Peptides against a protein of PDB entry 6B4E. Designs and how they scored, part 167

Target 1, 295 residues: chain A of PDB entry 6B4E
Amino acid sequence: TNFDKISKMFWHYKDKIAQIKQDIVLPIKKADVNVRNLLSRHKRKINPKFGQLTNSNQQLFKIQNELTQLINDTKGDSLAYHWILNFIAKAVVHQAETEVRVKPESALPLGKLTLYLLVQFPELQELFMARLVKKCPFVIGFTCEIDTEKGRQNMGWKRNNENKWEDNTSYDERMGGILSLFAIITRLQLPQEFITTTSHPFPIALSWHILARICNTPLNLITNTHFVILGSWWDAAAVQFLQAYGNQASKLLILIGEELTSRMAEKKYVGAARLRILLEAWQNNNMESFPEMSP

## One batch from the design tools (peptide; made by RFdiffusion4, then SolubleMPNN)

Design b2_p27_1_s3 (from b2_p27_1, 12 letters changed)
Fold by OpenDDE base, seed 2:
Structure b2_p27_1_s3 (fold): chain B 295 residues (1-295), chain A 27 residues (1-27)
Amino acid sequence: as target 1 above (295 residues)
Amino acid sequence: HENPMAKYLHYPSAASEEEAKWLEEVF
């Protein structure tokens, strides 16, 4: 079944995370001291750059160039190169969990930077996707039950040091932040320098997959989080999604905004109520997108 | 419980006219 395929994809990326730990993260701890020192310095230079993003394209281009140079400095050692890319993948997702969570429009500059890096450094793609799926399985439309400890873990729920689950609001917001970033990436055009030479690594079709897979998810597995991430996706990508798929997109937006929310109305999910508001805004010709970045 | 909308949806690599036809059956 299509769900079996999605499950296989999910577990593929879970395995990839384990592989990354064994083949990249752990080996570097035993690497030459000069390599470790290099990576430590680069990590310190790279990490703050994601927080230095603004709504300025000028600032974006500056950071792109700086990161490109820092990554290129590691290419002489394959292990170092893959380690720094894995670090970047983790840092980008962390930025989505923290900054995008509270300021969704910050997904745009972060998404532009990330897409640039994904194209410039193709080896980042699998590292990034694995981290995304681990943290937010919704990016591939994967859902499982969360009534068990294992189910919650699979869906990216965190426990604190007291072994207490994070609260629902924290989980919803984190998932929304990560999904916003992914949605932005899927709807962005490639940088001009790559349009004719490279295919988009995470195209708008992946947004179609997210929506369709959620619509096909058994209703007993649908939670408030599903509606929260759909709302986050909507803010991030609905305008561009309509531009890409026209009437087909419209039908799917109605399906999630009207039909899915109606089917789940008895649950009185806050996320569903918000999605209804977004649908109504669209029906009133008031569909908004994130503001474009300044020059 | 299965989602009743499932029969009208697929998981294509891209949206198609055929997919659109299936979605029309939902409305």
Scores: peptide ipSAE 0.021, ipTM 0.659, DockQ to the pose 0.083
Fold by OpenDDE base, seed 3:
Structure b2_p27_1_s3 (fold): chain B 295 residues (1-295), chain A 27 residues (1-27)
Amino acid sequence: as target 1 above (295 residues)
Amino acid sequence: HENPMAKYLHYPSAASEEEAKWLEEVF
């Protein structure tokens, strides 16, 4: 694993967030009142859609169509279009932080919707990835020390108004929720209408990178969160990962489930214990995936 | 190393060479 490359990628997306603020968010605040009113109306229509997702494909398709129309209505103004996409990127990640963290299986409909939008609107890809990396650097296998304020900020830790860090459980759950969404996206097939015309924007290979990079991370940087997000990834994508890479996938699952957990056994991480349970379930031919969505 | 289902996923089937090599060295 080339950690310098990963660091460069991390900082690329940090810079992208700054650029988005400068080039998209701030300019809209100064835009014509008609544009601002349009975007305010669209924001109000778009935001509820993510919470309207269910385990129903019919409902998913309805929401896809509604969002597609709402986004298309902004294409006449490039700045408005990019602003709406950036809003969507933020909203999707927020949904992962709030809903997916408590109901991991909700990542499936959210992931399907997100993947559809990423393909339908390619400009969303960089906006979304930048938001993901900002909120959860684990999505690219980035890890740094969290003994410093800057390190914690880089790893997506939040502070409250009293400058108190969020509790470890809240952080772990948020990271797990975001990573569950990303894992789902990486393991989903493209919608049928795009299979022949478009490459997958965030393919299953990105899941490989997450696992491999974590396994190569210096052990002194490995925390309970690493195991929590690996467990979240496992629930979301392990079955499909095995389907994609076969024996090589198996090796990597053993590496995270057995070897990495064993190396960190002295820490008695709860996340590591859960990951071992997942490994054992797999070894006993009881690997589970999220249930498929209804028609 | 792909299983029969890999062809249905429409993903790049290859991981990074560096990461794959590391795993091969360990296993």
Scores: peptide ipSAE 0.027, ipTM 0.602, DockQ to the pose 0.034
Fold by OpenDDE base, seed 1:
Structure b2_p27_1_s3 (fold): chain B 295 residues (1-295), chain A 27 residues (1-27)
Amino acid sequence: as target 1 above (295 residues)
Amino acid sequence: HENPMAKYLHYPSAASEEEAKWLEEVF
């Protein structure tokens, strides 16, 4: 693992967030009143759609079509188009932080919707990835120390209105929710209409990146959060990961589930204990995936 | 510092050129 390369990727996306603010978010505040009114109306229509997802493919397709139309209505103004895509990127990640956090299986419909939008609107890809890395650097296997304020900020820790850091449980759950969504996206097949014409924007190889990079992370930087997000990833993608990489996948699952947890046993991390349970379930031929969506 | 577990990581067989590109970034 080249940690310098990972750091460069991390800072690339941090810079992209700054660029988005400067080139998209701030300029739209000064845009024509008609453009601002359009975007305000569209934002109000778009935002509820993510919470309307269910385990129904029919409902998913309805929402896909509605969002596609709403996004297309903004294409006449490049700034408006990029603003609405950035809004969607933020909204999707927010759903991962809130809904997926408490109901991990909700990552499946959200991931399917997100993947569709990423393919249908390629400009969303960079906006979404930048938001993911900002909120959950684990999606690219980035880890830094959290003993400093800057380190905590880089790792996506939040402060409340009283400038107090969020509690460890809240952080762990948010990271787990975001990573569940990303893991789902990486293991989903493209919609049938795109399979022959488009490459997958975030393929299963990115799940390999996450696991391999965490395995190679210096042990002094490994926290309970690492095990929590590995468990979240496991629930979301382990079955499909094994299908993709076979014996190499098995080796990596054993490394995270057995070897990494054993090396960190002295810390008594709750996340590590859960990951061992997932490993044992797999060894007993009881590896589970999220339920498939209904027609 | 490289984690001692690094020795167990093998380069997976790539099913596609696209997969190979992403896997090369891991090792």
Scores: peptide ipSAE 0.021, ipTM 0.671, DockQ to the pose 0.063
Fold by OpenDDE base, seed 4:
Structure b2_p27_1_s3 (fold): chain B 295 residues (1-295), chain A 27 residues (1-27)
Amino acid sequence: as target 1 above (295 residues)
Amino acid sequence: HENPMAKYLHYPSAASEEEAKWLEEVF
């Protein structure tokens, strides 16, 4: 693992967030009233769609079509188009932080919707990835020290209005929710209409990157959160990861589930204990995946 | 301290036979 490369990628996306604010978000505040009104109407229509997802492919397709139409309505103005995509990127990540956090299996319909939108609207890819890395650097296997305020901020820790850090449980759950969504996206097949015309924007190899980079992370930087997000990843993608990489995947799952947890046993991390349970379940042929969506 | 498992891991676009050999040394 080249940590310098990972750091460069992390800072690239941090810079992208600043650029998005400067080039997309701020200019729209000064845009023509008609454009602002259009975007306000579209925002109000788009926001509830993510909460309307169910374990139904029929409902998914309905929402995909509705969002596609709403996004296409903005294509006549490049700034409006990029603004609405950035809004969607933020909304999807927010849904992961709130809904997927408490109901991990909801990552599947959300991930399918997101993957569809990422392929249908390629400009969403950079906007979405920038938002993901800002909120959850674990999606690219980035880790830094959290002993400083800046380190915590870089790792996606939030402060409340009283400048108090969020509690560890809240942080762990948010990171787990976001990582679950990303893991799902990496293991999904492209929709049939795109499979022959485009490559997967966030393929299963990115799951390999996450696991390998975490395993290569200096042990003094490994926290409970690393094990929590590995557990979230496992629930979301372990089955498909094994299908993709076979015996090599198996070895890596043993490495994270047994070896990494054993190396950190003195810390008594709750997330590590859960990951061991997942490993044991797999060894007993009880590896579970999220239920497939209904027709 | 550096993770002692580091030498056995990388982030390929696809898993390789060479990586599989490295992983064998871990187990």
Scores: peptide ipSAE 0.021, ipTM 0.651, DockQ to the pose 0.079

Design b2_p27_1_s4 (from b2_p27_1, 14 letters changed)
Fold by OpenDDE base, seed 4:
Structure b2_p27_1_s4 (fold): chain B 295 residues (1-295), chain A 27 residues (1-27)
Amino acid sequence: as target 1 above (295 residues)
Amino acid sequence: HENPMAKYLKYPSPLSEEEKKWLEEVF
């Protein structure tokens, strides 16, 4: 694991967030009233769509089509187009922080929708990844110290209006929700219409990178959150990960489930205990995945 | 000392046919 490379990636996306604010978000506030009105209308139509997802593929396809049309309506203005994509990127991550957090299986329809949009609108990829890394650096296997304010901020910790940090449980759950979504995206196949023409923007190899980078992270930087997100990843993608990499996957699952948990046993992390349970379930041939979506 | 875990962190290869069969039996 090249930690310098990971750090460079992390800061690239931090810079991208700043660039998005400067070049997309702020300019739109000063844009023509017609453009602002268009985007306001589209925002109002788009925002509910993520909450309308169910375990139905039919409903998914409906929402995909509706969003596609709404996004296409903005293509005549590059700034408007990028603004709406950035809005979508933010909305998807927000849905992961809220709904997926409490209902992990909801990551599947959300992930399918997101993957479709990422392929249909390639400009969304950088916007989405920047938002993911900002909110949950674990998606690229980045970890830093959290004993400083800057470190906590870099790791996606939030402060309330009283400048108090969020509680550990809230942080863990949010990170778990975001990572569940990302894990799902990495293990999904491209929609049939894109398989022959497009490469997967966030392939299963990125799940390998997450796990490998966490395993190589200095133990003094490993927290309960690392185990929570590994558990979230496991629920979301472990089966498909095994299907993709076989024996190599199994070895890596053993590394996170057995070796990493054992090395951190003195900390008595709740997330580590859960991950151990997942390992034991697998050892007993009880490896589970989210249910497939209905027609 | 090299981290004994490092050997497992190499870039993964695709599934072999044998591994695919195994997965069909397990899952």
Scores: peptide ipSAE 0.023, ipTM 0.534, DockQ to the pose 0.043
Fold by OpenDDE base, seed 5:
Structure b2_p27_1_s4 (fold): chain B 295 residues (1-295), chain A 27 residues (1-27)
Amino acid sequence: as target 1 above (295 residues)
Amino acid sequence: HENPMAKYLKYPSPLSEEEKKWLEEVF
């Protein structure tokens, strides 16, 4: 694992967030009133659609079509188009932090929608990844110390209005929700209409990177959150990961489930205990995945 | 019909000595 490369990638996306604010978000506030009104209307129409997802492919396709139309309406103005995509990126991540956090299986319809949008609107890819890395740097296998304010901020910890850090459970759940979404995206097949024309923007190899980079992370930087997100990843993608990489996948699952948990046993992390249970279920030939969506 | 990829879901046999050594190198 090249940690220098990971750090460079992390800071690239941190810079991208600053750039988005400077080049997209702030300029729109000074844009023509008609553009601002258009975007305000579109924002109001787009925002509820992520919460309207169900375990139905029919409902998914409806929402995909509606969002596609709404986004296409903005293409006449490049700044408006990028603004609406950035809004969507933020909304998707927010949905992961709120809904997927409490109902991990909801990552499947959300992930399908997101993957469709990422392929349909390629400019969303960089905006979405920047938002993911900012909110949950685990998506690229980045870890730093959290004993400093800057370290906590870099790892996506939030402060409330009283400048108090969120509790550990809230942080763990948010990271788990975001990671579940990302894991689902990495293991989904492209929609049939794109398979021959487009490469997967966030392929299953990115799941490999997450696991491998965590396994190579210095043990003194490993926290309960690492095990929580590994458990979330496992529920979301372990089956498809095994199908993709076979024996090599098995080795990596054993590394996280057995070896990493054993090395950290003295810490008695609850997340590690859960990951051990997932390993034991697999050992008993009980590897589970999220149920498929209904037609 | 069983998913043709279902065979990869089976928990692997115990690690070989070579695999154990590899694991030690990764950590």
Scores: peptide ipSAE 0.229, ipTM 0.755, DockQ to the pose 0.030
Fold by OpenDDE base, seed 1:
Formats: sequence, structure tokens, C-alpha cells
Structure b2_p27_1_s4 (fold): chain B 295 residues (1-295), chain A 27 residues (1-27)
Amino acid sequence: as target 1 above (295 residues)
Amino acid sequence: HENPMAKYLKYPSPLSEEEKKWLEEVF
């Protein structure tokens, strides 16, 4: 694992977030009043759509069509178009932080919707990835120390209104929710209409990168959160990962489930204990995936 | 009906010495 490359990628997306603020978010505040009004109306229509997802493909397709129309209405103004896509990127990640963290299986419909939008609107890809990396650097296998304020900020820790850091459980759950969404996206097939015309923007290989990079992370930087997100990834994608890479996938799952947990056993991390349980379930031929969506 | 995906979910046979060495190298 080339950690310099990972670090460069991390900072690339940090810079992209700053750029988005300067080039998209701030300029729209000075845009024509009609454009601002349009975007305000669209924002209000778009925001509830993510919460309207269910375990129904029919409902998914309805929401896909509604969002597609709303996004297309902004294409006449490039700034407005990019602003609405950035809003969607933020909203999707926020949904992962709030809903997926408490109901991991909700990542499936959210992931399907997100993947559709990423393919339908390619400009969303960079905006979405930048937001993911900002909120959950684990999606690219980035880790740094959290002993400093800057380190915590880089790893996506939040402060409350009293400028206090969030508790460890809240952080772990948020990271787990975001990673569940990303894991789902990586293991989903493209929508049928795109399979022959488009390459997958975030393929299953990115899941491989996450696991391998975490395995190669210096042990002194490994925290309970690493095991929590590995467990979240496992629930979301382990089945499809095994199907994609076969024996090589098996070796990597053993590496995270057995070897990494064993090396960190002295820390008695709750996340590591859960990951061990997932390994044992697999050993007993009880590996499960999220239920498929209804028609 | 056997789950057609069950074959991919089966826990692998015990690792060979070569595979164990590979895991150690990756770690």
C-alpha cells in the first residue's frame, strides 16, 4: 500500500471541498434572484425524496424519475446545475449519517438511487466523492492520528455547539453508516439501461482498496472505528465481494476477521469482537447479505 | 433449491502454508 498516494488523494478531495465552496456555493448567493428562487424550490422538493425510499424498486424508480426531472430543470444554468448536484451529494451523505447508521439495510435503496444519479449525471461523481472523503476518510482507506484537533477534523470528527467533540459511539455509528452506503454502491450492478454504455464509477475494486489499506495501516493508528466500519462493510458487501474475487477475497476476509482482530486483541475493541462474530458466522456457512428489494 | 450463490459463501478449506505466508506478507 502506497500511503503517500492515499494521502495525496485525501488532500485532493479536501481541496475539492474548498473549491466547491468558492466556485459553486458562494457564487450562487450572488446569482440572479430567479435562479436563487428556482434552487430554493428545487431544494425543498429534493430533500424529502431520500427519506421516501423504501425496500421497493417501484418506489425507487418513482423517486429516480422525480429527481431526474428536478435536476434537468437546472441544466440551463451551469452554476445552478452544479449547485443542485452538490446539494444532492451532501443530502445523500447526510442520509447515511442519520438513517443508515440506525438501519444499515436502508443503504441498499439509497445506494441504488445514488448509483443511478452518479451515472445519469457524471458531474455528481467528483462532488459526491469529495463529500464522502471529507465525512468518512475510511472510504479511501485513509487514516491519521486523532490525538490532535487537526487529526480529528481530518478523520471527520464533529464538534457540537459547545465546541465539544462528539462521543466515540456517535462517531463510530456515523462512520459505519457512511461506509455502508459506499460499500453498497461498490457492489451494485449498474442499472440495466447503462450496463452496455457506461463503466461503473465506483466499482467493487474500491472495496478491495478499503480492506487492503486498513490491513496495511500502522497498528498504532488502528482504532475501534476501523473495526466498526469493517463490520459495516461486511454486512453490506462481503457476499458480493466473495463472488467477485473468489479465493483472493476469502484470504482478505480472513486477514481482517482473524489476523487483524487477533493482533489488536489486547485493546478489547467492541468493533473487533463484532467482526470476529461475523467471521465465525461465515465459518459456519451463515454469511448473510441485506435482503433484496421488492419489485 | 440450493442457493446458487452458496458455493461462493462457503468458508475456504484450511489455508496452505503458502497462503499463510502470503497473508503475513500483506499484513
Scores: peptide ipSAE 0.185, ipTM 0.733, DockQ to the pose 0.028
Fold by OpenDDE base, seed 3:
Parts: structure tokens; sequence; C-alpha cells
Structure b2_p27_1_s4 (fold): chain B 295 residues (1-295), chain A 27 residues (1-27)
């Protein structure tokens, strides 16, 4: 694992977030009143759509079509188009932080919707990835120390208005929710209409990178959160990961489930204990995936 | 119908010594 490369990637996306503010968000505030009104209306229509997802494919397709139309309405103005995509990127990640964190299986419909949008609107890809890395750098296997304020900020820790850090449980749950969404996206097949014309924007190989990079992370930087997000990843993608990479996947699952947890056993991390339970379930031929969506 | 991919869901046989060594080197 080339940690310098990972670091460069992390900072690339941090810079992208800054660029988005300067080139997209701020300019819209000074845009024509008609454009601002359009975007305000579209924002209000788009935002509730993510919460309207269910385990129904019919509902998913409805929402896909509605969002597609709303986004297409902005294509005549490049700035407006990018603004609405950036809004969507933020909204999707926010949904992961709030809903997926408490109901991990909700990542499946959200992931399907997101993947559809990522393919249908390629400009969303960079915006979405930048938002993911900002909020949850684990999605690229980035880890830094959290003993400093800057380190915590880099790892996506939040402070309240009183400058108090969020509690560990809240952080772990948020990271788990975001990672669940990303894991789902990586393991989903492209919609049938795109399979022959488009490559997967965030393929299963990115899941491989997450696991491998965490396994290679210096042990002194490994925290409970690492195990929590690995568990979230496992629930979301382990089955499909095994299907994709077979024996090589198995080796990597053993590395995280057995070897990494064993090396950190003295820490008594609750996330590690959960990951071992997932490993044991697999050993007992009881590896589960999220239920498939209904018609 | 058995999932044709079910074979990949089986826990692998115990790691060989070579595989264990490789794992140690990765850490």
Amino acid sequence: as target 1 above (295 residues)
Amino acid sequence: HENPMAKYLKYPSPLSEEEKKWLEEVF
C-alpha cells in the first residue's frame, strides 16, 4: 500500500471541496434571480426524494425518473447543473449519515438510486466522491492520527456549537452509515441499460482497496471506528465481494476478521468483537446479505 | 435453485503456511 498516494488522493478531494465552494456554490449566490429561484424550487423537490425510498423497485424507478427530469431541467445552465448535482451529492451523503446509520439495509435502495444518478450524470461522480472523502475518508482507506484537532477534522469528526467533539458512538455510526452506502455502490451491478455502454464509476475494486489499505495501516492508528466500518462494509458487501474475487476475497476477509482483530485484541474494541461475530457466522456458513428489493 | 455463487460463500480451508507467512508480511 502506497500511503503517499492515498494521502495525495485525500488532499485532492479536500481541494475539490474548496473548489466546489468557490466555483459552484458561491457563484450561484450572485446568479440571476431566475436561476436562483429555479434551483430553490428544484432543491425543495429533490431533497425529500431520498427519504421516500423503500425496499420497492417500483418506488425506486419512480424516484429515478423524477430526479432525472429535475436534473435535466438545469442542463441549459452549466453552473446550475453543477450546483444541483453538488446538492444531490451532499443530500445522499447526509441520508447515509442519518438513515443508513440506524438502518443499514436502507443503503441498498439509496445505493441503487445513487449509482443510477452517477451513471446518468457523470459530472456527479467527482462531486460525490469529494463529499464522501470529506465526510468519511475511510472510503479511500485513508487514516491519520486523531490526537490533534486537525487530525480529527481530517477524519470527519464534527464539533457542536460549543466546540465539543461528537461522542465516539455518534462518529462510529455516521462513518458506518456512509461506508455502508459506499460499499453497496461498489458491489451493485450497473443498471441494465448502461452495462454495455458505461464502465462502473465505483467498482468492487474500490472495496478491495478499502480492506487492503486498512490491513496495511499502522496498528497505532487503528481505532474502534476501523472495525465498525469494516463491519458495516461486511454487512453491505462481503457476499458480493466473495463472489467477485473468490479465494482472494476470502483471504482478505480472514485478514480483517481474524488477523486484524487478533492483533488488536488487547484494546477490547466493540467494533472488533462485532467483526469477529461476522467472521464466525461466515465460518458457520451463515454469511448474510441485505435482503433484495421487492418489485 | 442453489445460488451458483454459493460455493464462494463457504469459509475457506485453513490457510497454508505460505498464506500465513504472506499475511504476516502484509502487516
Scores: peptide ipSAE 0.107, ipTM 0.710, DockQ to the pose 0.030

Design b2_p27_2_s2 (from b2_p27_2, 15 letters changed)
Fold by OpenDDE base, seed 5:
Parts: sequence; structure tokens; C-alpha cells
Structure b2_p27_2_s2 (fold): chain B 295 residues (1-295), chain A 27 residues (1-27)
Amino acid sequence: as target 1 above (295 residues)
Amino acid sequence: SSMAEEEKKYKEKLEELEKEQKELEAK
């Protein structure tokens, strides 16, 4: 694990967020009124679509088509196109923070939709990743201290209007929701129409990186959140991860499930206890995955 | 300390795993 590389990547995406604001979000306010009106209409049409997802592939395909059309309507103006993609990136992450956190299995349809959009509109990839890293730096295995305000901010902690930090449970659940989505994306196969023409933008190897980087994180920086997100990842992707990497996957799962939890046992983290339960279930040949979507 | 030694062993296991994985991918 190269921590310098991870830090560089983290700050790259922080800079990207600032760049997006400067070059996409703010300029639209000065754009032609027709463009602004178009984007306002499209925003209103797009935003509800993520909440309309169900466990139905038919519904997924409908929404994919609708979103594709709406996005394509903006391609005539590069700024408008990038603005709408940035909006989508934000909306997807927001859906993970709100819906997936309370219903983890909803990550599957959301992940399928997101993966489709990432492949269909490649410019979404950097916008989406920047938003993910900003909100949940765990997606790239970045960890820093949270004893400072800047550290908490870097790790995606939110403050309310009274400048009070969110509670630990809320933070843990949000991070779990976002990571569940990302984990799902990494373990999904590309839609059939793209398999021969496009490489997976966020492949299963990124799940490997998450786990390995957490394992290599200094123990003094490991928190309950790390175990919560590992549990979320496990529910979302462990089965497929084992299929992808076989014995090497097993070793890594043991490292996080047994070794890391054992090293942190004195902390009595609830997330760690949950992860041990998942490990035990696996050891008893009772590893579960999210149910497949209906036709 | 015993804890430092245990952490070292744990990190060594990860390093070995990463090495093995790279070797497998190179085949």
C-alpha cells in the first residue's frame, strides 16, 4: 500500500471538487437563460428517478432510458452537459446517504443504474469519483485523524447549521450507505451491450484496494466506522469478491474479519462485532448476498 | 511491546498477500 499515492489521489479529488464548482457550477449561473431553464427542467425530472428504483430490472431499464434521453438533450452545450452529470453524481451519492443507509439492498438497483450511466457517459466517472471521495474517502482507502476539525472535514463529517458535528451513528450509517453503493458497482458486471467495447470503470480490484488499504492503515487511526463500512462492503460484495479472487480473497477476508478485529478487540467497537458475525457466518458456509433483481 | 509485535506480524501477512496476488496476476 502506497499511502503517498492515496493521499495524492485524495487531494486530487478535493481539487477536482473545487474545480467543478469554479468551472461548472458557478458559470452556469451566468449562462444563457435558455440553458438555465433547460437545466432547471431537467433537474426536476432527473431527481425523482433515483427514488423510483425498485428491485425490478424492467423499472431499471425504463429509468435508464429516461435518464439517457434527458442527459442527451444537454450534449449540445458542453457546460450544460457537464453540469447535469455533476448533478447526477451528487444525486446518486445523496441517494446512497439517505436510502441505502437504511436499506442496504437498495444499493443493487442504484448501483446498476449508476454503472450504466458511468459507461454510457464517461465524463460522469471523474465527477462521480470526486463526489464519492469528498463524501466518503473510504472508497479509495484514505484515512486521516479525526481529532481536528480539518481531519473530520476531510473524512466527510458534516456539521449542521449550528456547527455541531453529526453524531457517530449518523456518520457511520452514511459512510456505510455510500460504501455499499461503491462496493456494488465494483462487483457488478458491465451490461451486456458494453462488455466488448468498454472496460469496467470501477472494477472489483477497487474493492481489493479498499480492504488492503484499511488493513494497512495505522491501528491508531482505525475507528468503529472502518468496521461499519467493512461490514457494509461485506454484505454488498463479499460473495462476488470470493468468486473473483478465490483463495487470495479468503486470506484478505480473514485479515479484516479475524486479524484486524482481534487487534482492535480492546476498543469493543460495535462494527467490529458485526464484522465478526459476518466472518462466522462465512465460516459456517452461510454467507449471504443481496437478492437478485426481478425481471 | 507485544502489541507492536502483533501489529508487525499482521502487516507482514498483508504484505505477503499483496505479493502473492501480484505474482498471480503476472501469470
Scores: peptide ipSAE 0.300, ipTM 0.849, DockQ to the pose 0.721
Fold by OpenDDE base, seed 3:
Structure b2_p27_2_s2 (fold): chain B 295 residues (1-295), chain A 27 residues (1-27)
Amino acid sequence: as target 1 above (295 residues)
Amino acid sequence: SSMAEEEKKYKEKLEELEKEQKELEAK
């Protein structure tokens, strides 16, 4: 694992967030009133759709079509188009932070929707990834120290209005929610209409990178959060990961589930204990995946 | 320290795995 490369990638996306603000968010505030009104209407229509997802493919397809139409309506203005995509990127991540954190299986319909949009609108990819990395650097396997203010900020910790850091449980759950979504995206197959025309924008290899990079992380930087997000990843993608990489996947799962947890046993991390349970379930041929969506 | 040795062994296993995976991808 090349940590310099990971750091470079992390900062690339940090810069991208700044660029988005300068080139998309701020300019639209000065745009023509008609454009602003259009975007306001579209925002209001788009935002509730993510919460309307269920375990129904029929509902998913409906929402996909509605969002597609709404996004297409903005293509006549490049700035408006990118603004809507950035809004969607933010909304999807927010949904992961709020809904997926409490109901991990909701990552499946959200992930399917997101993947569809990422393929249908390629410009969403960089916007989405930048938002993911900002909120949850674990998606690229980035870790830094959190004993400094800057370190915590880099790792996506939030402060409240009293400048108090969020509690560890809230942070862990939020990171788990975001990572669950990302994990789902990486293990989903492209919709049938895109399989022959487009490559997967965030393929299963990115899950490999997450696991491998965490394994390579200096042990002194490993926290409970690392184990929590690994557990979230496991629930979301372990079955499909094993299918994709076979024996190599098995080795890597053992490294995170057995070896890493064993090395950190003295810390008695709750997340690590959960990961051990997941490992044991797998060893007992009881690895579970999220239920498939209904027709 | 025993911990350092364990970490070393753990990292070696990972390095081996990464090497194997790269070799598989190169085929």
Scores: peptide ipSAE 0.291, ipTM 0.846, DockQ to the pose 0.776
Fold by OpenDDE base, seed 1:
Structure b2_p27_2_s2 (fold): chain B 295 residues (1-295), chain A 27 residues (1-27)
Amino acid sequence: as target 1 above (295 residues)
Amino acid sequence: SSMAEEEKKYKEKLEELEKEQKELEAK
């Protein structure tokens, strides 16, 4: 694991967020009133769609089509197009922070929708990844110290209106929700219509990177959150990960589930205890995946 | 420390795993 590379990647996306604000978000506020009105209408139509997802493929396809039309309506203006994609990126991540956090299995329909949009609108990929890394650096296996204000900010910690940090449980759950979504995206197959024409934008290899990079993280930087997000990843993608990498996947799952947890046993992290339970379930041939969506 | 040695062994296992995976992908 090259930590310099990971750090460079992290800062690349941090810079991208700043660029998005400067080049997309701020300029649109000064755009023509007709453009602003269009985007306001589209925003109002788009925002509810993510909450309308169910465990139904039929409903998913309906929403995909509706969003596709709404996004296509903005393509005549490059700035408007990028603005709406950035809005979608933010909305998807927000849905992960709120809904997936409390209902992890909801990551599946959300992930399918997101993957479709990422392929249909390639410009969404960088916008989405930048938002993911900002909110949950674990998606690229980045970790830094959280004993400083800047460190906490870099790791996606939020402050409330009173400038108080969120509680540990809230942070852990949000990170778990976001990572669940990302994990799902990495393990999903491309929609059939794209398999022959497009490569997967966030393939299963990115799950490998997450696990490997966490394993290589200095132990003094490992927190309960690391185990929480590993557990979230496990629920979301472990079955498919094993299918993809076979024996190599098994070895890596043992490293995180047994070796890493054992080395951190003195900390008595709740997340680590859960991860050990997941490992034991797997060893007993009781590994579960999220239910498949209905037709 | 015994802990440092254990960490080293752990990291070595990961390194070997990553090497094996790269070799498999090159095949």
Scores: peptide ipSAE 0.307, ipTM 0.852, DockQ to the pose 0.719
Fold by OpenDDE base, seed 2:
Structure b2_p27_2_s2 (fold): chain B 295 residues (1-295), chain A 27 residues (1-27)
Amino acid sequence: as target 1 above (295 residues)
Amino acid sequence: SSMAEEEKKYKEKLEELEKEQKELEAK
């Protein structure tokens, strides 16, 4: 694991967020009133659709089609198009922070929708990844110290209006929700219509990177959050990860589930305890995945 | 320290795994 490379990636996406603000968000505020009105209408139509997802593929396809039409309506204006994609990127991550946080299995339909949009609209990929890294650096296996304000900010900690940091539980759950979504995306197959024409934008290899990079993280930087997000990843993708990498996957799962947890046992992290339970379930041939979606 | 040695062994296992995975991908 090259931590310098990871750091460079992290800062690349931080810069991308700043660029998005400067080049997309701020310019739209000064755009023609008709463009602003169009985008306002589209935003209102788009926003509720993420909450309309169910475990139904039929419903998913309906929403995919509706979003596709709404996004296509903006393609005549490059700035409007990028603005709406950035809005979608933010909305998807927000949905992960809220709904997936409390209902992890909802990551599956959300992930399917997101993957479809990422392939259908390639310009969404950088916008989405930038938002993910900003909110949850764990998606690229980035970790820094959190004993400083800057460190906490870099790791996606939020402050309230009183400048108070969010509580540990809120942070852990929020990170878990975001990572669940990303994990799902990495393990999903491309929709049938894209398999022969497009490469997967965020393939299962990115899950490998997450796990490996966490394993390589200095132990003094490992927190309960690391174990929480590993547990979230496990629920979301462990079965498919094992299918993809076989024995190598098994070794890596043992490293995180047994070795890493053992090294951190003195900390008595709740997330680590849960990960041990997941490991034991796997060892007993009781590894579970999210239910598949209905037709 | 015993902890440092354990960490070293743990990291070595990961390095080996990464090497093996790269070798498998190259085939």
Scores: peptide ipSAE 0.300, ipTM 0.849, DockQ to the pose 0.726

